# Peptides against a protein of PDB entry 3B8E, part 9

Target 1, 230 residues: chain A of PDB entry 3B8E
Amino acid sequence: PFLIFIIANIPLPLGTVTILCIDLGTDMVPAISLAYEQAESDIMKRQPRNPKTDKLVNEQLISMAYGQIGMIQALGGFFTYFVILAENGFLPIHLLGLRVNWDDRWINDVEDSYGQQWTYEQRKIVEFTCHTPFFVTIVVVQWADLVICKTRRNSVFQQGMKNKILIFGLFEETALAAFLSYCPGMGVALRMYPLKPTWWFCAFPYSLLIFVYDEVRKLIIRRRPGGWVE

## One batch from the design tools (peptide; aimed at target 1 S63)

Design b1_p10_7_s4 (made by RFdiffusion4, then SolubleMPNN; from b1_p10_7, 7 letters changed)
Fold by OpenDDE base, seed 5:
Structure b1_p10_7_s4 (fold): chain B 230 residues (1-230), chain A 10 residues (1-10)
Amino acid sequence: as target 1 above (230 residues)
Amino acid sequence: YYKKLIEEAL
């Protein structure tokens, strides 16, 4: 997100505080939960061809898959960001290069895509209104990520929701997202302004996409053992 | 307060 902010010179889609909340708040419990995940039923039945090389290859493939999931998460966040700004009159194309004027407090007549003028204060309210739903979008997409991470090969429907710590993690990150979004004073303290409840649904297509992607991947692995998708 | 902020932001 920060790289796109620099390259495209768009208004800041995700604040530093919000990034810290993701890294420290939403990722810790899930990471711990994965350490307590029970061994997959099919993994125990396979003898490794080569314990040293197969571990390295599997770690690289897992890292690549999670990297792809992370990109889908970022896309979901940016989608929410662009939708909110578009509803407020700023189309995505108009945001390119706008950062310099957007962040200048002395410019109070920045025009949107429809010729409406925005004061510095109005622009910052809209910007900070984007930070919260970006964060919430990441949390909602992480629901799918956490669920799919329970297994390497088996479908979630086959392995089931056995890890109670993972389930707790899903509730914890959701509760944190709700707290940061709707607790009084968060706008002043963290620059996380309240979110309309409807914006939570903007992330759902991306969560579904991740879920479907992983289930298809796992299905291919089950049907073609030793393929490039494993 | 929140309704007002949302109305100002939208």
Scores: peptide ipSAE 0.020, ipTM 0.486, DockQ to the pose 0.015
OpenDDE base, seeds 1, 2, 3, 4: peptide ipSAE 0.016, 0.019, 0.009, 0.016; ipTM 0.501, 0.519, 0.459, 0.439; seed 3 fails the geometry check

Design b1_p10_8 (made by RFdiffusion4)
Pose (drawn by RFdiffusion4):
Structure b1_p10_8 (pose): chain A 230 residues (1-230), chain P 10 residues (1-10)
Amino acid sequence: as target 1 above (230 residues)
Amino acid sequence: VNTFLIVVAT
């Protein structure tokens, strides 16, 4: 968000005070939950994990979580950013502009008068909104992530999907997300009431591709055991 | 490939 927020002055899609509410507020219990996820093979069959080569965090990880999924997620919430403006003043070709606040009304876009009314408001589309829908969309993509990372080499199919903990937390996350999105009050120091019918399902189209994606690779990693690029 | 993906993502 902030990166693009510089390349093309298209208003702060994700908020800072909003970031400190996902890793430190949303994906919390899920990260914990992952720990309770059970085995994946006869473990006591493998040589001790060398310490110099086989690390914990590496390219294999980063490339598949920063340069792969981390992107597909990105679009999703970034896509919802537009719809959150679109059905209000969509600038899929417009936008790209510094939105000052000492001016008050004197400017707008796409047949409007947004000002002191829609200036305290002109932002209410990302503050109370956009950030929120983007926020939720992140959570929404985090579902399939917290299930494609549930396993490391087995289809969630021929593999237990019985992580009682994760499941009851995948909801204890998705729910908090709503309560943090409709919390009557703190919504001030936070975001606002989105349109439940759709101001949620925006990233939903994406969460899928995620689950659909890595699911194939795992099954790809298999059918070809020694594996290639995968 | 992994390095490529990381570079592209960065």

Design b1_p10_8_s1 (made by RFdiffusion4, then SolubleMPNN; from b1_p10_8, 7 letters changed)
Fold by OpenDDE base, seed 5:
Structure b1_p10_8_s1 (fold): chain B 230 residues (1-230), chain A 10 residues (1-10)
Amino acid sequence: as target 1 above (230 residues)
Amino acid sequence: YYRELIELAL
């Protein structure tokens, strides 16, 4: 998010405070919950890994797969960001290079894509209105990310949802996201303005995409062991 | 305040 902010010179899609809330708030319990996941049922059917060759290749493939998932997560966040700004009159093409004028408090006549003028205060309200939905979008796609991390090879449907700590983590991160989004005073304290409940659904297609992508990957690995996807 | 923010976000 921050790299695209710098390269494209768009209004800030995700604030520093919201990033901290993701890294320290919503990701902690889910990450700990993975330590309690049960071993895959087929672990004893796998050939012993060669510690010299298989570790390096497997770490690169895992890193690449998680990198791809991270890109889908970022895409989901940016989709929500662009939809909100477009509904407020700022089309994606108009946002390119707009940051300099957007962040200047002395410019009170920044035009949107339809010629409407926006004051600095109005622009900042819209910007901060984007931060919370972006944050919530990340939480929603993290549901899928956490669930797919339960297994390396087996389908989630084969493994099941037996890890109660992981289930608790999903509820905790969702409850925290709702608290940060809707608790009175969060707009002043964290610059996280409340979002319409409908914005929670904007991330669902991306969450589903992550889940389907990983299940297809795992299916390919099961059907073609030793392939380039493993 | 929330109503005004929601109306601005509409």
Scores: peptide ipSAE 0.016, ipTM 0.519, DockQ to the pose 0.015
OpenDDE base, seeds 1, 2, 3, 4: peptide ipSAE 0.006, 0.008, 0.000, 0.008; ipTM 0.416, 0.433, 0.341, 0.451; seeds 2, 4 fail the geometry check

Design b1_p10_8_s2 (made by RFdiffusion4, then SolubleMPNN; from b1_p10_8, 7 letters changed)
Fold by OpenDDE base, seed 2:
Structure b1_p10_8_s2 (fold): chain B 230 residues (1-230), chain A 10 residues (1-10)
Amino acid sequence: as target 1 above (230 residues)
Amino acid sequence: YYRKLIELAL
């Protein structure tokens, strides 16, 4: 998100405070819960890892985590961001290069895609209105991310949802996201303005996409052991 | 604040 903000010079999609709420708030309990996940049923049939040659974090894991899943998560967030801005008169193409004028307090006549002029205060309200839905979108896609991280090879349907701590983590992160989104004063404290409940659904297609993608990946691994997908 | 939430929900 921040890289696109710099490169495209668009209004800030996700605030630093909201990023901290993801990293330290919503992700902490879910991430810890993975330590309590049951071993895959076939783990004892695999050769032991060679600690000299086999890294715990290999290029495939990095590619999956940051290159694939992370990109889908970012796309989900940006989709929500662009929809909100478009509904407020700022089409995606019009946002390119707009940051300089957007962030200037002395410019009170920034035009939207329809020629309407926006004051600095109005622009900042719209910007902060994007932060909360972007954050919530990340939480919703993280549901799928957490679930897919339960296993490397087995389907989630084969593994099941027996990890009670993981289930608790899913509820906790959702409850925390709702709290941060709707608690009075969060707009002042965290620059997180309340969102329409309908915005929670914007992320669902991306969450489903992550889940389906990983299940297909795991299916390929099971059918072709030792492939590049592993 | 809650009024704004309701307005947003509508």
Scores: peptide ipSAE 0.015, ipTM 0.483, DockQ to the pose 0.014
OpenDDE base, seeds 1, 3, 4, 5: peptide ipSAE 0.006, 0.007, 0.014, 0.013; ipTM 0.420, 0.450, 0.483, 0.496

Design b1_p10_8_s3 (made by RFdiffusion4, then SolubleMPNN; from b1_p10_8, 6 letters changed)
Fold by OpenDDE base, seed 5:
Structure b1_p10_8_s3 (fold): chain B 230 residues (1-230), chain A 10 residues (1-10)
Amino acid sequence: as target 1 above (230 residues)
Amino acid sequence: FNRELILLAL
């Protein structure tokens, strides 16, 4: 999110407070829950890791986490962001380079894509209105991310959803996201404004895409062990 | 695979 904010010079898509709510709020319990996941049925057929040669963090992990899944998550967040801005008159093409004028308190005549002028206060309300749906989008795509992280090779359908701590984590992060989004006073305390219920659905295609992508990946690994996809 | 690192890909 922050890299695109700098490179494209667009209004801030996700605030620092909302990032902290993700990292410290919604991600902790789900991450801990993975420690309680059952071993895959084929674990005893795998060679033990060599601690001297086999890094815990390898290029495949970085590619999977940041290059594949993380990019799909970011695309989901940005899709939600662009939908909300477009609903408020700012088309994606008009946002390029707009940050300088957007953040200037003295400019009260910033035009949208339809020639409507926006005051600084109105623009900041729209910006903060994007932060909460972006945050919620991250939580919704994290449902799929958490579920795919259960296994390396087995399908989620083969492994099953037996980890009660993981199920609890999914409910906890969702409940926390709903609380932060709709609790009175969050707009003042955290600049998290209530989102329209329809904006939750913006994330669902991306959550499904993550899930399908990983199941296809795992299917390829099972059919062609030792291939480039491992 | 530190599965936790995938969740930290913000």
Scores: peptide ipSAE 0.035, ipTM 0.547, DockQ to the pose 0.116
OpenDDE base, seeds 1, 2, 3, 4: peptide ipSAE 0.019, 0.022, 0.021, 0.021; ipTM 0.502, 0.576, 0.484, 0.608; seeds 2, 4 fail the geometry check

Design b1_p10_8_s4 (made by RFdiffusion4, then SolubleMPNN; from b1_p10_8, 7 letters changed)
Fold by OpenDDE base, seed 2:
Structure b1_p10_8_s4 (fold): chain B 230 residues (1-230), chain A 10 residues (1-10)
Amino acid sequence: as target 1 above (230 residues)
Amino acid sequence: YYRELIEKAL
């Protein structure tokens, strides 16, 4: 997200503090939950692997898969960002290169895509309103990511939701998102303005996309053991 | 305040 901000010179989609909340807050319990995930039912049926060759290849493939998931997460966040700005008159193409004028306190007549002029205060309200739903989008997408990460080959439907720590992580992450979104003072402290509850649903298609993507991946792995998708 | 802000921004 930050790279796109710099390269495209768009208004800041996600604040640094929000990024820290993702990395240190929302990701901690989920990461721990994965360490306590139950073994897949098929592990005991696997042949012994060469630890030197198979481990390296497997780690590379896993890293690529999760890298792709990370890209989908970012896309979800940017989708929410662009939707909010478009609803407020700033179409995605118009945002390119706008950052310089957007962040200038002395320019109070920045035009949107429809010729409406925006004061600095108005622009910052919209910007900070984007930070919260971007964060929430990441959390919602992480629900799917967390669920799919619990298994490597088995479907979520086969493995089930037996990890109590995983379930706790989902609730903790959601509670943190709600706290950061709606607690008084968060707008000043974290530049996270509150959002309508309906905006939580903006991320759901991307959460579903990740879920479907991983289920398809796992299905391919089950049908072609030892393939490059593993 | 928050409600008004939300209504204005979204």
Scores: peptide ipSAE 0.016, ipTM 0.481, DockQ to the pose 0.016
OpenDDE base, seeds 1, 3, 4, 5: peptide ipSAE 0.015, 0.011, 0.014, 0.016; ipTM 0.536, 0.436, 0.467, 0.503; seed 3 fails the geometry check

## One batch from the design tools (peptide; aimed at target 1 M71 L75 Y213)

Design b1_p11_1 (made by RFdiffusion4)
Pose (drawn by RFdiffusion4):
Structure b1_p11_1 (pose): chain A 230 residues (1-230), chain P 11 residues (1-11)
Amino acid sequence: as target 1 above (230 residues)
Amino acid sequence: FSVFSFVLFVV
């Protein structure tokens, strides 16, 4: 968000005070939950994991979580950013502009008068909104992530999907998300009431592609064991 | 794969 927020002055899609509410507020229990996920094979069958080569975090990881999924998620919440403006003052070709606040009203876009009314408001589309829908969209993509990372080489199919803990936290996350999105009050120091019918399902189209994606690779990694690029 | 994901994002 902030990166694009510079390349094309298209208003702060994700908020800072909003970031400190996902890794330190949303994905919390899920990260924990992952730990309770059980085995994946006869483990005591493999040579001790060398320490110099086979690491914990590496390209194999970063590439598949920063340069792969981290992107597909990105579009999702970034897509919802537009819909959150679209059904309010959509600038899919417009937007790209510094939105000052000492001016008050004097400007707008796409047949409008947004000002002191829609200036304290002109942002109420990202503050109380956009950030929120983007926020939720992130959570919403985090579902399939917290299930495609549940396993490392087996389809969630012929593999246990019985992580009682994860499941009851995958909701204890998705729920908090709503309570943090409709919390009558603290919503001030935070975001606002989204349109439950759709101001949620925006990223939903995406969470899928995620689950659909890596699910194939795993099955790809298999049909071809020695594996290639995968 | 990464390229595809980048292209997808750009789109």

Design b1_p11_1_s1 (made by RFdiffusion4, then SolubleMPNN; from b1_p11_1, 9 letters changed)
Fold by OpenDDE base, seed 4:
Formats: sequence, C-alpha cells, structure tokens
Structure b1_p11_1_s1 (fold): chain B 230 residues (1-230), chain A 11 residues (1-11)
Amino acid sequence: as target 1 above (230 residues)
Amino acid sequence: DVELALKLFLE
C-alpha cells in the first residue's frame, strides 16, 4: 500500500497508526494461535525436514505470503479505498499525482473529479475516513489468511476448526477492529474515523477469494504431489 | 511492515 502511495502519488490509503494496529494489534494473537494448531493427519507420513538444507521459511513460503496472498490483501484494501474516494467524488484516475496538493495545507481548492473544491480539512476527513475501512478490510481478509494457514496440504474442511485459541484470535482481532473503529475518541487519538457497517462487507469477496484460492492450491498439491504449486 | 510503519510513524 505504501509503495503505491509513493509511486502513484495518491492520498495515503492506510495510515501509519493503522498499520501498527494491524501488525501489533490484530495480527499477533492470531499468529500466536497457529502455534497451537493440531498437526495435519498426514504429517507422520512425510519425511522429516532436513535441518541443513530445508529452511522453515523458504522462497515458496515468501512467494505465497507476500507474492500471492499479500497482493490479494492489498487489492482488497485498495478496492475499498478507491470505492470510498469515488463515493466522495475522487475517481481513481484523478487520484494519480494528487498527493502533493492533497497534503498541502495551504491549498484549499483541490478539485475532485466533478469540479467540487475541497479544503484541506475536508480532504483529511476523507483520507481518515478511508483509513478505518482499509484497516477493517485487512482484518476481514486476515480471517481467511489465518484459516488457510492452519494447514499446508490438507483442506481446512479436513482439518476442522478445533483450535480454540485460533477461534479466540479471530474474535479478538474482530473485536479489536470494532473497538478501534467505533470507540469514541479513536478519530482523535488514532485518526480512525468510524465507518458504516456496510464497509465490513467490501472485503468479503477478497476474503472468499483467498480462501478459495488456497483450497484449490491445496487440492492441486494433494492430487499432484511434488508439483510446482507446492 | 512494522519497520516501515515505525519509520512513517516517527516522521
């Protein structure tokens, strides 16, 4: 998200505070919960990892986490961002290069795609209005991420949702997201303005996409062991 | 992400 902010010079999609809330707030408990996940049913049929040659974090994992899932997450967040800005009069094409003028306090006549002029304060309200839904979008797609991380090969339907700590993590991150989004004073403290409940649903297609994508990937791995998809 | 966020937070 930040790379696109720099390259495209668009208004800041996700605030630094919101990023910290994701990385330190919503992601920690879910990530820790994975340590308590039950072993896959076929784990004893697999050869032990060679500690000298096989890395726990390998290029395949990095590619999956950052190259595939991370990109889908980013797309989900940016989708929400662009929808909100479009609803406020800023079409995606108009946002390109707008950052410089957007962030200038002395420019109070920045035009939207329809010729409406926006003061600095109005622009910042819209920007901060984007931060919370972007954050919530990330949390919603993280539900899928957490669930797909339960297994490497088996379907989630085969593994089941027996990890109570993981379930707790899902509720915790959701509750925290709701707290940060709706608690009075968060707009001042964290620049996270409250969002309409409908914005929670904007991420659902992407969450579903992540889930389906990973289940299909795992299905392919199960059907064709040793393939390039593994 | 945390490192980037921290850098941006400190700016």
Scores: peptide ipSAE 0.016, ipTM 0.577, DockQ to the pose 0.037
OpenDDE base, seeds 1, 2, 3, 5: peptide ipSAE 0.008, 0.015, 0.009, 0.009; ipTM 0.452, 0.497, 0.510, 0.448

Design b1_p11_1_s2 (made by RFdiffusion4, then SolubleMPNN; from b1_p11_1, 9 letters changed)
Fold by OpenDDE base, seed 4:
Structure b1_p11_1_s2 (fold): chain B 230 residues (1-230), chain A 11 residues (1-11)
Amino acid sequence: as target 1 above (230 residues)
Amino acid sequence: DIEEALALFLE
């Protein structure tokens, strides 16, 4: 998100505070919960990894996590961002290069895609209105990310949802997201303005996409062990 | 400018 902010010079899609809330608040308990996941049913049928050559965290895992799943997650967030800005009169193409004028306190006549002029205060309200839905979108997508991380090869339906700590993590991150979105004073303290409940559903297609993508990937791995998709 | 962008991001 930040790289796109710099490269495209668009209004800030996600604040630093919200990023910290994701990294430290919503992701910490879920990530720790994976350490308590039950072994896959077929783990004892696999050859042991070679500790001298096989890393626990390898380039393939990094490529999957950051190159594929992370990219889909970012797309989900940006989709929500662009939809909100479009609903407020700023079409995606108009946002390119707008950052400089957007962040200038002395420019109070920034035009949207329809010729409506926006004051600095109005622009910041819209910007901060984007932060909460972007954050919530990330959390909703993280539900799928967490669930797919339960297994490397088995379907989630085969593995089941037996990890109580993981289940707790899903509730915790959701409760935290709701707290940050709706608690009075969060708009002032964290620049996270209240979210319309409908925006929680904006990320669901992306969450589903990640889930389906990973289940298909795992299915291919099960059918063709040692393939390039692994 | 990355420094300016970082400053804006931290604000």
Scores: peptide ipSAE 0.016, ipTM 0.472, DockQ to the pose 0.033
OpenDDE base, seeds 1, 2, 3, 5: peptide ipSAE 0.015, 0.013, 0.016, 0.014; ipTM 0.441, 0.420, 0.505, 0.457; seeds 2, 3, 5 fail the geometry check

Design b1_p11_1_s3 (made by RFdiffusion4, then SolubleMPNN; from b1_p11_1, 8 letters changed)
Fold by OpenDDE base, seed 5:
Structure b1_p11_1_s3 (fold): chain B 230 residues (1-230), chain A 11 residues (1-11)
Amino acid sequence: as target 1 above (230 residues)
Amino acid sequence: DILFALELFLS
C-alpha cells in the first residue's frame, strides 16, 4: 500500500494504525495456530533440509509470499479502495498525483472526476472510510492464506480442518476485525470509520482466488514432482 | 511450520 502511495501519489489507501492492527492484532493468533497443525501424510518421504545449503527464507518462499499471494491480497485491497473512491466521485485515473493537494489542509476546493469540490475535512472522511474496508479485505483474504498454509504439498481436502486452534484463530481475527470496525469511538481512536456490511463481500472473490490458485499449484506439484512450480 | 508462519506475516 505505501509503495503505491509513494509511486502513484494517491491518497493513503491504508493507514499506519490499520497496518499495526493487522500485524499485531489479526495475524498473531492465526500464525501461532500453524504450530499445532498435523504433519502431512507423506512427510517421511521427503528429503530433510540441509542446514548448510538450504536457506530458511528462500526464493520460493519470497516468491510465494510477495510475488504470488501478497500480490493477490494487495490487489483485493486496492480494488476495494478504488471502488469506494469511485462511488464518492474519484475515478482511479483522477487519483494519480492527487496526494499533494489531497493532504493539504489549506486547499478546500479539490475537484473530483465530476467537478464537485471537496473540503479537506470531507476528503479525510472519505480517506478514513477507505482504511477500514481495506483492513477488512486483508482479513478476508488472510482466511484463505491461513488455510493454504496448512500444507505444503497435500490438498487442504486431504489434510482436513482438524486443527481447532486454527479454527479458533479464524474466528478470533474476524471478531477482532468486526470489533475494530464497528465499536463506537474507533473512528476517533484509530481513524477506523465503520463500513457497510456489504464491503465484507468485496474480498471474497480474491479469497477464493488465493485458495484455488494454491490448490492448483499443489495439484501440479503432486503430479509433476521436481517441477518449477515446487 | 516456521516458514508458513513467516509467509503469513509477510503476505
Scores: peptide ipSAE 0.016, ipTM 0.552, DockQ to the pose 0.054
OpenDDE base, seeds 1, 2, 3, 4: peptide ipSAE 0.022, 0.025, 0.021, 0.019; ipTM 0.652, 0.637, 0.623, 0.646; seeds 1, 2, 3, 4 fail the geometry check

Design b1_p11_1_s4 (made by RFdiffusion4, then SolubleMPNN; from b1_p11_1, 9 letters changed)
Fold by OpenDDE base, seed 4:
Structure b1_p11_1_s4 (fold): chain B 230 residues (1-230), chain A 11 residues (1-11)
Amino acid sequence: as target 1 above (230 residues)
Amino acid sequence: DVEEALELFLR
């Protein structure tokens, strides 16, 4: 998100503190929970893999898959960001290159896509209004990410939700997201203004997309063992 | 605030 902010010179989609809250608050417990995930039911039935060849290939494929998931997460966040800004009069094309004027406190006549002028304070309110939904979008997408990370080959339906720590992680990150979104003072402390409950649903298509993507990937792996998708 | 300071640092 921050790279796109720099490259495209768009208004800041997600604050640095908010990013830290994601990394330290929402991702840490779930990540730790994965260490306690039970082995897949089929792992014990497989022949020992060659540690020299198979490990390297697996690491590359895992890194690629997580990279793709990360890209989908970012897309989900940016989608929410662009929707909110569009609803406030700033179309995506108009945001390109706008950062310099957007962040200048002395420019109080920045025009939106419809010719409406926005003061610095108004712009910052809109920006901070984007931070919370962006954050929530990431959390909602992380639900799917966390769930799919339980297994490498088996579907979530086959493996089940056996890891209680993982389940706790899902609730914890959701509770944290709700706290950061609605607790008084968060707008001042973290520049996260309260959002309408409807914005929680904005991420659901992307969460579903990740889930479907991974299930399809795993299905292909099951049907074609040793394929490039593994 | 911390966010502004971090943003300034990263810029």
Scores: peptide ipSAE 0.018, ipTM 0.423, DockQ to the pose 0.026
OpenDDE base, seeds 1, 2, 3, 5: peptide ipSAE 0.010, 0.011, 0.016, 0.011; ipTM 0.394, 0.380, 0.432, 0.460

Design b1_p11_2 (made by RFdiffusion4)
Pose (drawn by RFdiffusion4):
Structure b1_p11_2 (pose): chain A 230 residues (1-230), chain P 11 residues (1-11)
Amino acid sequence: as target 1 above (230 residues)
Amino acid sequence: VFPVVLIVVFF
């Protein structure tokens, strides 16, 4: 968000005070939950994990979580950003502009008068909104992530999907998300009431591709055991 | 590649 927020002055899609509410507020219990996820094979069958080569975090990890999924998620929330403006003053070709606040009304876009009314408001489309829908969309993509990372080589199919803990936290996350999105008050120091019918399902089209994606690779990693690029 | 392509296409 902030990166694009610079390349093309298209208003702060994700908020800072909003970031400190996902890794330190949303994905919390899920990250914990992952720990309770059980085995994946006869473990006591493998040589001790060397310490110099086989690390914990590496390309194999970063590339598959920063340069792969991290992106597909990115679009999703970024897509919702537009819909959150679109059904309000969509600038899929417009937007791209510094939105000052000492001016008050004097400007707008796409047949409007947004000002002191829609200036305290001109932002109420990302503050109380956009950030929020983007926020939720991130949670919404985090579902399939917290299930494609549940396993490391087995289809969630022929593999236990019985992580009682995760499940009851995957909701204890998705729920909090709503309570943090409709919390009557603290919504001030935070975001606002989205349109439940759709101001949620925006990223939903994406969460899927995620689950659909890595699910194939895992099944790809298999059918071809020694594996290639995968 | 795929994610990159996807974003490029999107833009």

Design b1_p11_2_s1 (made by RFdiffusion4, then SolubleMPNN; from b1_p11_2, 9 letters changed)
Fold by OpenDDE base, seed 3:
Structure b1_p11_2_s1 (fold): chain B 230 residues (1-230), chain A 11 residues (1-11)
Amino acid sequence: as target 1 above (230 residues)
Amino acid sequence: DLARLLLELFL
């Protein structure tokens, strides 16, 4: 999101406070819960990692986490962002380069794609209206991310959902997301304005995509051990 | 720091 914000000079898709709510709030308990996951059924058939040659974080892990899953998460968030701005009169093409004028407090006549003029205050209301659904989108795609992280090679259907701490983490992150989205005063405190309940469903296709993508990847790994997909 | 945080969430 931040790279696209800089490169495209679009209005801020996700606020700093909202990002902190993801990293310190909704992602913390889920991440901790993975430490309590049961070992995969084949773990004792694998040779121990060589601490001298085998890195804990390798190119494959970086490619999966940042290059694949992270990109799908970003696409989900930006999809929600562009839909909200389009519903408010700002088409995606019109947002390119708009940041400078958007963030200028002295410009009160920024035009949308339909020639409607927007004051600074009105623009900031729309921006902060985008932050909450973007945040919720990230939480919904994180459900899939957390579930796929349970295993390296086995299907989630083989591993099962026996980790009670992980299930609690899914509940906690969802409850926290709902609290931050709907609690009175969050618009003032966190610049997170309430969202329509329908916005929760906008991320579901992307969450499903992440899940299906990873299950297919794991299936390929199981059928072709030692491949480049591993 | 924000850039790093955003890179960690979304590359």
Scores: peptide ipSAE 0.015, ipTM 0.596, DockQ to the pose 0.056
OpenDDE base, seeds 1, 2, 4, 5: peptide ipSAE 0.015, 0.008, 0.017, 0.020; ipTM 0.525, 0.496, 0.524, 0.520; seeds 4, 5 fail the geometry check

Design b1_p11_2_s2 (made by RFdiffusion4, then SolubleMPNN; from b1_p11_2, 8 letters changed)
Fold by OpenDDE base, seed 1:
Structure b1_p11_2_s2 (fold): chain B 230 residues (1-230), chain A 11 residues (1-11)
Amino acid sequence: as target 1 above (230 residues)
Amino acid sequence: SFAEELLEKFL
């Protein structure tokens, strides 16, 4: 997210505190949970490690969690960000290069895509309104991503949801998202303004899409071992 | 704060 913020010079999609909450709150427990997941033979190319002595995640699991999953999460977050800003009059194309004027507290007439002028305070309100939904989107996407990462080739329906630590992680990140979204003072303290409950569902189509895609991918792998999809 | 804004811009 931050790289796109710099390169595209768009308004900040995700605040520092929110990033810290993602890294410390939403990513740590899932990463640990994957270390306790039952090793699938095609995921683990070596003997299963003892989670009590060897707590490090396998390189393949790390690559999935911090590479592929991270990219998918970022895309989901940006989707939500662009939707919210578009609903407030800022189309994605108009956001390109807008950061300098957006962040200038002395410019109170920044125009949206429809010619409406926005004060600095109004712009910051809409920016901070994006932070919470972005975070929640990450959490919702993580629900699917964590589930699909349980297996390399087998369907989730075949593997099941037996990892208690993973289940705990899903509840923890959801509880954290709810706390940050609805606890009084979070807008002032963390620049995470309250979220309408309907925004929890905005990521669901995206989460469903990646889930379906992964199930189809796994189905293809099972039918055609050694294919390009593997 | 200004410090928070800087942190948000660079972190």
Scores: peptide ipSAE 0.000, ipTM 0.326, DockQ to the pose 0.028
OpenDDE base, seeds 2, 3, 4, 5: peptide ipSAE 0.000, 0.000, 0.000, 0.000; ipTM 0.313, 0.322, 0.342, 0.343; seeds 3, 4 fail the geometry check

